# Peptides against a protein of PDB entry 5KEZ: the designs that were tried, part 230

Target 1, 320 residues: chain A of PDB entry 5KEZ
Amino acid sequence: NVAIYNPFRPWWERYQPVSYKLCTRSGNEDEFRNMVTRCNNVGVRIYVDAVINHMCGNAVSAGTSSTCGSYFNPGSRDFPAVPYSGWDFNDGKCKTGSGDIENYNDATQVRDCRLTGLLDLALEKDYVRSKIAEYMNHLIDIGVAGFRLDASKHMWPGDIKAILDKLHNLNSNWFPAGSKPFIYQEVIDLGGEPIKSSDYFGNGRVTEFKYGAKLGTVIRKWNGEKMSYLKNWGEGWGFVPSDRALVFVDNHDNQRGHGAGGASILTFWDARLYKMAVGFMLAHPYGFTRVMSSYRWPRQFQNGNDVNDWVGPPNNNGVI

## One batch from the design tools (peptide; made by RFdiffusion4, then SolubleMPNN)

Design b2_p24_8_s4 (from b2_p24_8, 12 letters changed)
Fold by OpenDDE base, seed 2:
Structure b2_p24_8_s4 (fold): chain B 320 residues (1-320), chain A 24 residues (1-24)
Amino acid sequence: as target 1 above (320 residues)
Amino acid sequence: AQMSEADALKQTVGMFTKTAKAAS
């Protein structure tokens, strides 16, 4: 991915890929393989956060400032380490003036245009699908158990399916023969937009963002909400079917949230309430649960926004 | 005017964070 130095090595640089090389701030491919093996050998499975919707931002300077030194040029859509070129992006397909998503009520824009400047891959192309599948298959062959698909809302479900259909079975050294990778898709659906979580049920589980948002409101006792209202928690609250839901109290994004909806999210900053929420989540039989392991950073609020929301995990000169 | 929960979350997770990513 791109190596960002201003601010200094933020957490979100990981979501700006310039290659599919397993060479990052966390280590090289051999170290990753070693970690996966050690984890699998004790029954701990690895799920990779796969960034396959896009490459880095269009405004990033060209050069070799990347975690593995690979050259890239966002301006010309040149990613030779893959390789991708201008033919592999949706620049010509997106019909907005800016090339970015401008209207989230237009599903076509949401999927064909750039997510706030991130170069949008042409996932309808078999070449692009194959390059992504090769990346994911390499991880599968190493021994990972599945994937979180980042920014799934911004990909056509059919394109995702086409990629998933190219995937290998899981490594039989640790998984039963014929096992398929576990897939969960990040889709933000709180209602009111044309893209629905149900559009993605065919590909695997989806993130249920209503879960953390509503649970936070209840536990905070906002709007007269009571814990007793959680009696029919799950589908009774309009959430996706339990067998399609990946649930969580918070994630790395909404830990840094602000505003009306973001403020409802419970995090470790509110330890008591957070423990209540996580405890309830783990006890209640709805969805596949995910527990967050995070870190404290020096928050600095200006006009209601944390100017240090970029701060990544503890590191030594950018190396974790 | 109060924003909807969906809009607020979109700004936080989708717009704010992703904008910061792209602006680097």
Scores: peptide ipSAE 0.027, ipTM 0.674, DockQ to the pose 0.073
Fold by OpenDDE base, seed 1:
Structure b2_p24_8_s4 (fold): chain B 320 residues (1-320), chain A 24 residues (1-24)
Amino acid sequence: as target 1 above (320 residues)
Amino acid sequence: AQMSEADALKQTVGMFTKTAKAAS
């Protein structure tokens, strides 16, 4: 991915890919293989956060400022490490003046235009689908069990399906023959916009962002909410079907106060309430549960906003 | 107390873009 130095190596640089090389501040491919093997050997499965909607920001300077030193040129849409070129992006398909999503009530913009400057891949093209599938299949070969598909809201469900249809069975060294990768898709659907979580049910599970938002409200006792109201928690609260839901109390985005769910989201910063929420989530039979593992950072609030919300995870392998 | 879907997304990703531009 792009190496960002201002601020210094933020967490979100990981979501600006310039190649599909397994070479980041989290480690190299050999280290990743080692981890996957060790985890699989004790029954712990790995699911990769796959960034396949886009490459890096259009305004990032061309060069080799990346975690693996690969050259890239956002201006010319040149990512030779893949390779991608100008033919592999939706620049001509997006009809907005800026090239960015301007109206989130327009599903075509949401899916065909740049997400705040992030170069939008032309997932309608078989070439692009194949390159992504190759990346994911390489991970499957290593032994991962599945994927979180980042920014799925910004991809056409049919394009996602086309990619998924190219995926191999899981590695038979650890999984039964014929096993398929576990897929969950990040779709922010809090209602009120045209793109719905249900659009993606055919591809796998979907993140249910209403879960953390509503649970936070209840645990915080906002708006007269009571724990007793959780008796029909899940589908009874208007959430997606349990077998399609990936649920969580918080994620890396909304943990920092600027993601889906707003101020209701509980985090480790509110330890007691957070433990209650997580405990409830794990105990209640709804959805596939995900527990957040995060880190502390030096929060600095200015005008109600943490100016240090960019701080990345601790690193012990130097600056790469 | 609840952010709109669009606002939440814009805040999260928008920060990335602004910072990336500044770093360029």
Scores: peptide ipSAE 0.032, ipTM 0.679, DockQ to the pose 0.072; fails the geometry check
Fold by OpenDDE base, seed 5:
Structure b2_p24_8_s4 (fold): chain B 320 residues (1-320), chain A 24 residues (1-24)
Amino acid sequence: as target 1 above (320 residues)
Amino acid sequence: AQMSEADALKQTVGMFTKTAKAAS
């Protein structure tokens, strides 16, 4: 991915890829392979956060400022480490004046235009699908158990399916023969927009962002909400079917106060309430649970906003 | 206290991409 030095190596640089090389601030491919092996050997499975909707921002300077030193040129859509070229992006398909998503009530814009400048891959092309599948299959062959698909809302479900249909079975060294990768898709659906979580049920589980938002409101006792109202928690609250839901109290994005769910989201900063929420989540049978493991950073609020929300995990001169 | 879906995403991604541009 792009290496950002101002601010110094923010967490979000990971979501601006320039190649599919397993070479990041967390380590190289050999180190990753070693970790996966060690984890699998003790029954801990690895699920990769796969960024496959886009490459880096269109305004990033061309060069070799990346975690593996790969050259890239956003201006010409040149990513030779893949390789991608101008033919592999949706620039001509997007009809907005800016080339970015301008109206989230237009599903076509949401999926065919750039997510705030992030170069949007043409996932309708078999070439692009194959390159992504090759990346994911390499990870499967290493021994990962599945994937979180980042920005799934911005990809057509059929394109995702086409990629998933190209995937290998899981590595038989650790998984039963014929096992399929576990897929969960990041789809923000709080209602009011045309793209729905149900559009993606055919590909795997989806993130249920209503879960953390509503639970936070209840635990915080906002708007007269009571714990007794949780008697029909899950589908009774308008959430997706349990067998399609991946649930969580918070994630890396809304933990910083500006993601889906708003101020209702509980985090480790509110330790007591957070423990109550996590305890409830783990005790209740609804959905597949995900527990957040995060870190503290030096928050500095200016006009209600944390100016240090970019801070990544503890590191040694940028290396985690 | 809950932001709209579109506003939340726009705010998060927009801040990051603008910062990346400035850093380039």
Scores: peptide ipSAE 0.034, ipTM 0.684, DockQ to the pose 0.072; fails the geometry check
Fold by OpenDDE base, seed 4:
Structure b2_p24_8_s4 (fold): chain B 320 residues (1-320), chain A 24 residues (1-24)
Amino acid sequence: as target 1 above (320 residues)
Amino acid sequence: AQMSEADALKQTVGMFTKTAKAAS
């Protein structure tokens, strides 16, 4: 991915890929293989956050400022390490003036236009699908158990399916023969927009952002909400079917106040309430649970926003 | 008390893009 130095190596640089090489702030491919092996050997499975909707921002300077040193040129859409070229992006397909998503009530824009400047891959192309599948298969062969598909809302479900159909079975060294990768898709559906979580049920589980948002309001006792109202928690609250849901109290985005759910989201900053929420989540049978592991950072609020929300985990000169 | 999903995404991702532009 792009290496950003101002601010110094923010967490979000990970979501601006320039190649599918396994060289990042976390280490190189050999180190990754080693980690996956060690984890699998003790029954800990690895699920990769796969950024396959887009490459880096369109305004990032061309060069080799990347975690694996690969050259890239956003201006010309050149990512030779893949390789991608101008033919592999939705520049001509997006009809907005800016090239970015301008109206989230337009599903076509949401999927065909750039997510705030991030170069949008033409996932309709078999070439692009194959390159992504190759990347994911490489990870599968290493021994990962599955994937979180980043920005799934911004990909056509059929394109995702086409990619998934190209995937190998899981590595038989650790998984039963014929096992398929576990897939969960990041789709933010709080209602009111045309793209629905149900659009993606065919591909795997979906993030249920209503979970953390609603649980937060209940635990906080907002709007007269009571714990007793949780008696029909899950589908009874309008959430997706349990077998399609990945649930969580918070994620890295809304932990920083910028994600879905707004101020209702509970985080480790409110330890008591957070423990209540997480405890409830783990005790309740609804959905596949995800527990957040995070870190403290020097928050600095300006106009209600943390200007240090970019701060990544503890690191050694940018390397973690 | 919930912000718009679209607004939330714009805030987060938009900041990333703006920062990247400034850094480039």
Scores: peptide ipSAE 0.031, ipTM 0.693, DockQ to the pose 0.071

## One batch from the design tools (peptide; made by RFdiffusion4, then SolubleMPNN)

Design b2_p25_1_s1 (from b2_p25_1, 9 letters changed)
Fold by OpenDDE base, seed 2:
Structure b2_p25_1_s1 (fold): chain B 320 residues (1-320), chain A 25 residues (1-25)
Amino acid sequence: as target 1 above (320 residues)
Amino acid sequence: DAALDALASDVEEASYNPPPVPLPA
C-alpha cells in the first residue's frame, strides 16, 4: 500500500493499495505465512480484509513511497507491480464531472465512480477479476480461511461473484477437502438508498450495520427505547436474515465518530455500556458475531471532530 | 449515506472460528 507520512502512517493508508504484494509495515510474506501456519495449527483461522474495489487515491504523488517499494503513478493509473494501466479503471465509465461519487441515490455512480478519490477498478474486465483472484488465491493457498470484502457496496454483485467463482478451495492441510472460503461483505445499508444488503446475499454474508446502531440506541436509552424491546431482536427489527448477517457493536470507522450509526454506536470509550452491548451480542443467537479488538489514541476534538482520528495502532516508528 | 461510504476504510477481523461454508448458490 501507499506509505503516508503526513499524517505519520495513518491507519487508512492500509486501504490504499498499489500492489497485491504481501509486504507491509506489519511484515513480509514469509512472516505472514508463518503467522497463518501457527494460527491454523492451534485452531485459529485467519480472515483477510481484502481491498479489491480500488487502488490508492488519485491525488497521491507518483513514486516508490509504498510499503514494498513498488512504483506507482495514480495520475496515469499506472500500477506496474500488478500490473494495472489506464484500461483497468472506470474513469471512462463514470459519468460524473468530478469522477467521484456525487449522488448515493444513483447506484451506477456508487459502483462505477471513485469512492472519495480512490481509483476505481474496472471489475467488469476479466483481466482485473483474474488479477484479484490471483491475489486472493495466493492467500487461500497460504492457508487463510476467508475474506472480508472491503467496500462491497461499491462493487457490482455480479463482478464480485465472478471473482469468487475463480477462487480455489481452502488449503487441505488445515481444512476439509473441497472447503470454500468464508466470505463476508462490507455493505453499509441503513435504508434510504437504492443499494441494498440483499443485493449481495448471493456472494456470502453481509455486515449488518443496523445492529450496532440500534443496539446503541437501546442501551443508551435514547428516544424512550427499552431493553424489553429486544425480545424480537434480529429479523424482527428489520435486520437481514441471520444466516446472512455478520454483526458487531462497533468497527474502527465508527469508533472514530464516522460511519453507520453515528453517535449511537457504543465503543470502548463508553466501557460500561460497551460491555453490556458486547455481552448481549455474544449471548444472542442472531448473526455471525465479530468482537472488536482496538486501541486507545489521544483524541482531540475540534468543532466536534477528533483531529487525531487518523492515528493508527501502536507502532515503533511506523513498524507494527 | 455519503458520509458513511466515505469511510470505506475499516479493518475488520473475525473473532469466531466457524468451519468455512460454501458460497451461496
Scores: peptide ipSAE 0.016, ipTM 0.504, DockQ to the pose 0.023; fails the geometry check
Fold by OpenDDE base, seed 1:
Structure b2_p25_1_s1 (fold): chain B 320 residues (1-320), chain A 25 residues (1-25)
Amino acid sequence: as target 1 above (320 residues)
Amino acid sequence: DAALDALASDVEEASYNPPPVPLPA
C-alpha cells in the first residue's frame, strides 16, 4: 500500500493498495505464511481483509513511496506491480463532476465512482477480475480460510460473484477437500439507501451493522429500551437472516467515534458496557460472531471529533 | 430508525479519510 507520512503512517493507508504484494507494515510474505501455518496447525483459521474495490487515492503522488517499494502513478492510473493501467478503472463510467461518489441514493454512483477519491477498479472487466482472483488464490494457496471483502457496497454483486467463481478450493493440507473459502462482505446497510444487504446474500455473509448499533442503545438504556426486549434478538429485530449475518459490537471504523451506528456503538473505551455487549453477542446464537481486537490511542477531541482518529496500530519492528 | 437512516447516507465516507496531499520532498 501507499506509505502516508502526513499524518504519520495512519491506519487507513492500509486500505490504499498499489499492488497485491504481501509486503506491508504487518510483515512480509514469509512471515505471513509462517503465521498462517502456525495458526492452522492449532485449529485457528485466518481470513484476510481483502481490498479489491479500489487502489490508492487519486491525489497521492507518483513514485515508490509504498510499503514494498513498488512504483505507482495514480494520475495515470499506472500500477505496474499488478499491472493495472487506465483501462482498468471506472473513470469513464462515473458521470459525476468530481469523479467521486456524490449521491449515495444513486446506486450507480456508489458502485462506479470513487469512494472518497480512491481509484475505482473496473470489476466488470475479466482482466481485473482475474488479477484480483490471482491475489486471493495466492492467499488461499498459502492456507487462509476466507475473506472479508472490503467496500462490498461499492461493488456490483455480480462482479463479486464472478471473482468468487475463479477462486480455488481451500488448501487441502488443513481443510477438507473441496472446501470453499469463507466469504463475508462489508455492506453498510442501516436502511434509507437503494443498496441493500440482501443484494449480496448470494455471495456469502454480510456485515450486519444494525447489530452493534441496536445493541449499544439497549445496553446504554437509551430511549427506554430494556434487555428484556432482546428476547427476539436477531431476525425479530429486522436483522438479516442469521445464516447471512456477520455480527460485531464494533469495528475499526465505528470505534473512531463516527460511521455506522454513531454514538451508540460500544467500544473498549466503555469497558464495562462493552464486556456486557460482547458477552451477550457470544452467548446468543444469532449470526456469525466477530470479536474486535484493537489498540488504544491518544484521543483528542476538538468540536466533538477525535483529531487523532487516524492513529495506526503500534509498530516498532522496523517494517516500512 | 430515522437516526440510523440519517447515518447510513454518509457512513461510508467516514470509513476512509480523504486522499492525503503528500508533503513536499
Scores: peptide ipSAE 0.024, ipTM 0.524, DockQ to the pose 0.036
Fold by OpenDDE base, seed 3:
Structure b2_p25_1_s1 (fold): chain B 320 residues (1-320), chain A 25 residues (1-25)
Amino acid sequence: as target 1 above (320 residues)
Amino acid sequence: DAALDALASDVEEASYNPPPVPLPA
């Protein structure tokens, strides 16, 4: 991914890929392989956060400022380490003036335009699908158990399916022969927009962002909400079917007040309430649960916004 | 829910987390 130095190595640089090489702030491919092996050997499975909707931001400077030293040029859409070129992006398909998503009520913009300036991959192209599948298959062959598909809302479900159909079975050294990778898709569906979580059920599980948002409201006792109202928690609250849901109290985005959930989201900053919410989530049978492991950073609020929301995990001069 | 509706208008920012057990063939 891009190595960002202003601000200094933010967490979100990981979501700006410039190659599919397994060299990051966390280590190289050999170290990753070693980690996966050691984890699998003790029954801990690894799932990769796969950034496949886009490459890095369009405004990032060209050069070799990347975690694996690969050259890239966002301006010319040149990612030779893949390789991608200008033909592999949706620049000509997006019809907005900025090239970015401008209206989330337009499903076509949401999927064909740039998410916050991130160069949007032309996932309709078999070449692009194949490059992504090769990346994911390499990870599968290393021994990962599945994937979180980042920004799935911004990809056409059919394009996702086409990629998934190219995936190998899981590594039989640790998984039953013929096992398929576990897939869950990040789709922010709080209602009111044309793109629905149900559009993605065919590809795997979907993140249920209503879960953390609503639970936060209840635990905080906002709007007169009571714990007793959780009697029909899950589908009874309008959530996706349990067998399609991945649930969580918070994630890295909404922990910072970004994305879906806003101020209702409970985080480790509200330790007591957060423990209550996590405890409830783990005790309740609805959905597949995910527990967040995070870190403290020096929050600095200006006009209600944390200007240090970019701060990544504790690191040694950028190395985690 | 009005609060959730307001949240739905927020622009998504790219972030990543890990998944659960593999599915049989």
Scores: peptide ipSAE 0.021, ipTM 0.570, DockQ to the pose 0.024; fails the geometry check
Fold by OpenDDE base, seed 5:
Structure b2_p25_1_s1 (fold): chain B 320 residues (1-320), chain A 25 residues (1-25)
Amino acid sequence: as target 1 above (320 residues)
Amino acid sequence: DAALDALASDVEEASYNPPPVPLPA
């Protein structure tokens, strides 16, 4: 991924890839392989957050300022470490003036335009699908158990399916022969937009963002809501089917007040209420549960926004 | 919930989270 120095090595630089090389400030490929092997040997399975919708931001300076030292040029859409070129992006398909998503009520913009300046990959192209599949298959062959697909809302479900259809079975050293990777897709669906979580059910599970948002409201006793109302928690609250749901109290985005949930989201900053919410989630049978492990950072609020929301995990001068 | 409905129309950011155990074919 790109190395960003202003602000200094933010968490979100990880979501700006310039190659599919397994070398980041968290370690190299050998270290990753070693971790996966050790985890699998004790029954701990690894799932990778796969960033496959886009490459880095269009405004990032060209050069070798990346975690693996790979050259890239966002201005010319040149990513030779893949390789990608200008033919592999949706610049010509996006019809907005900025080239970015401007209207989330236009499903075509959401999927064909840049998410906040991130160069949008042309996932309709078999070449692009194959390069992504090669990346994911390399991880499968190392021994990962599956994937979170980042920004799935911004990809056409059919394009995702086409990539998934190219994937290998899981590594038979640790998994039963013929096992398929576990897939869950990040789709933010709080209602009111044309793109629905149900559009993605055919590819795997989806994130249910209503879960953390609604649970936060109940635990906080907002709007007169009571714990007794949770008697029909799950599908009874308008959530996706339990067998399609991945549920969580918070994630890295909404923990920072970004994305779905807003101020209702409970986090470790609300320690007592957060423990109640996590305890409830783990006790209740609805959905597949995910527990967040995060970190403290020096929050500084200005006009209701944390100006330090960019701060990444604890590090030593950028090295984790 | 009116507050949640309002959030659905806001600009989204890129995010990271891990998934559950695989199923056999």
Scores: peptide ipSAE 0.021, ipTM 0.530, DockQ to the pose 0.023; fails the geometry check

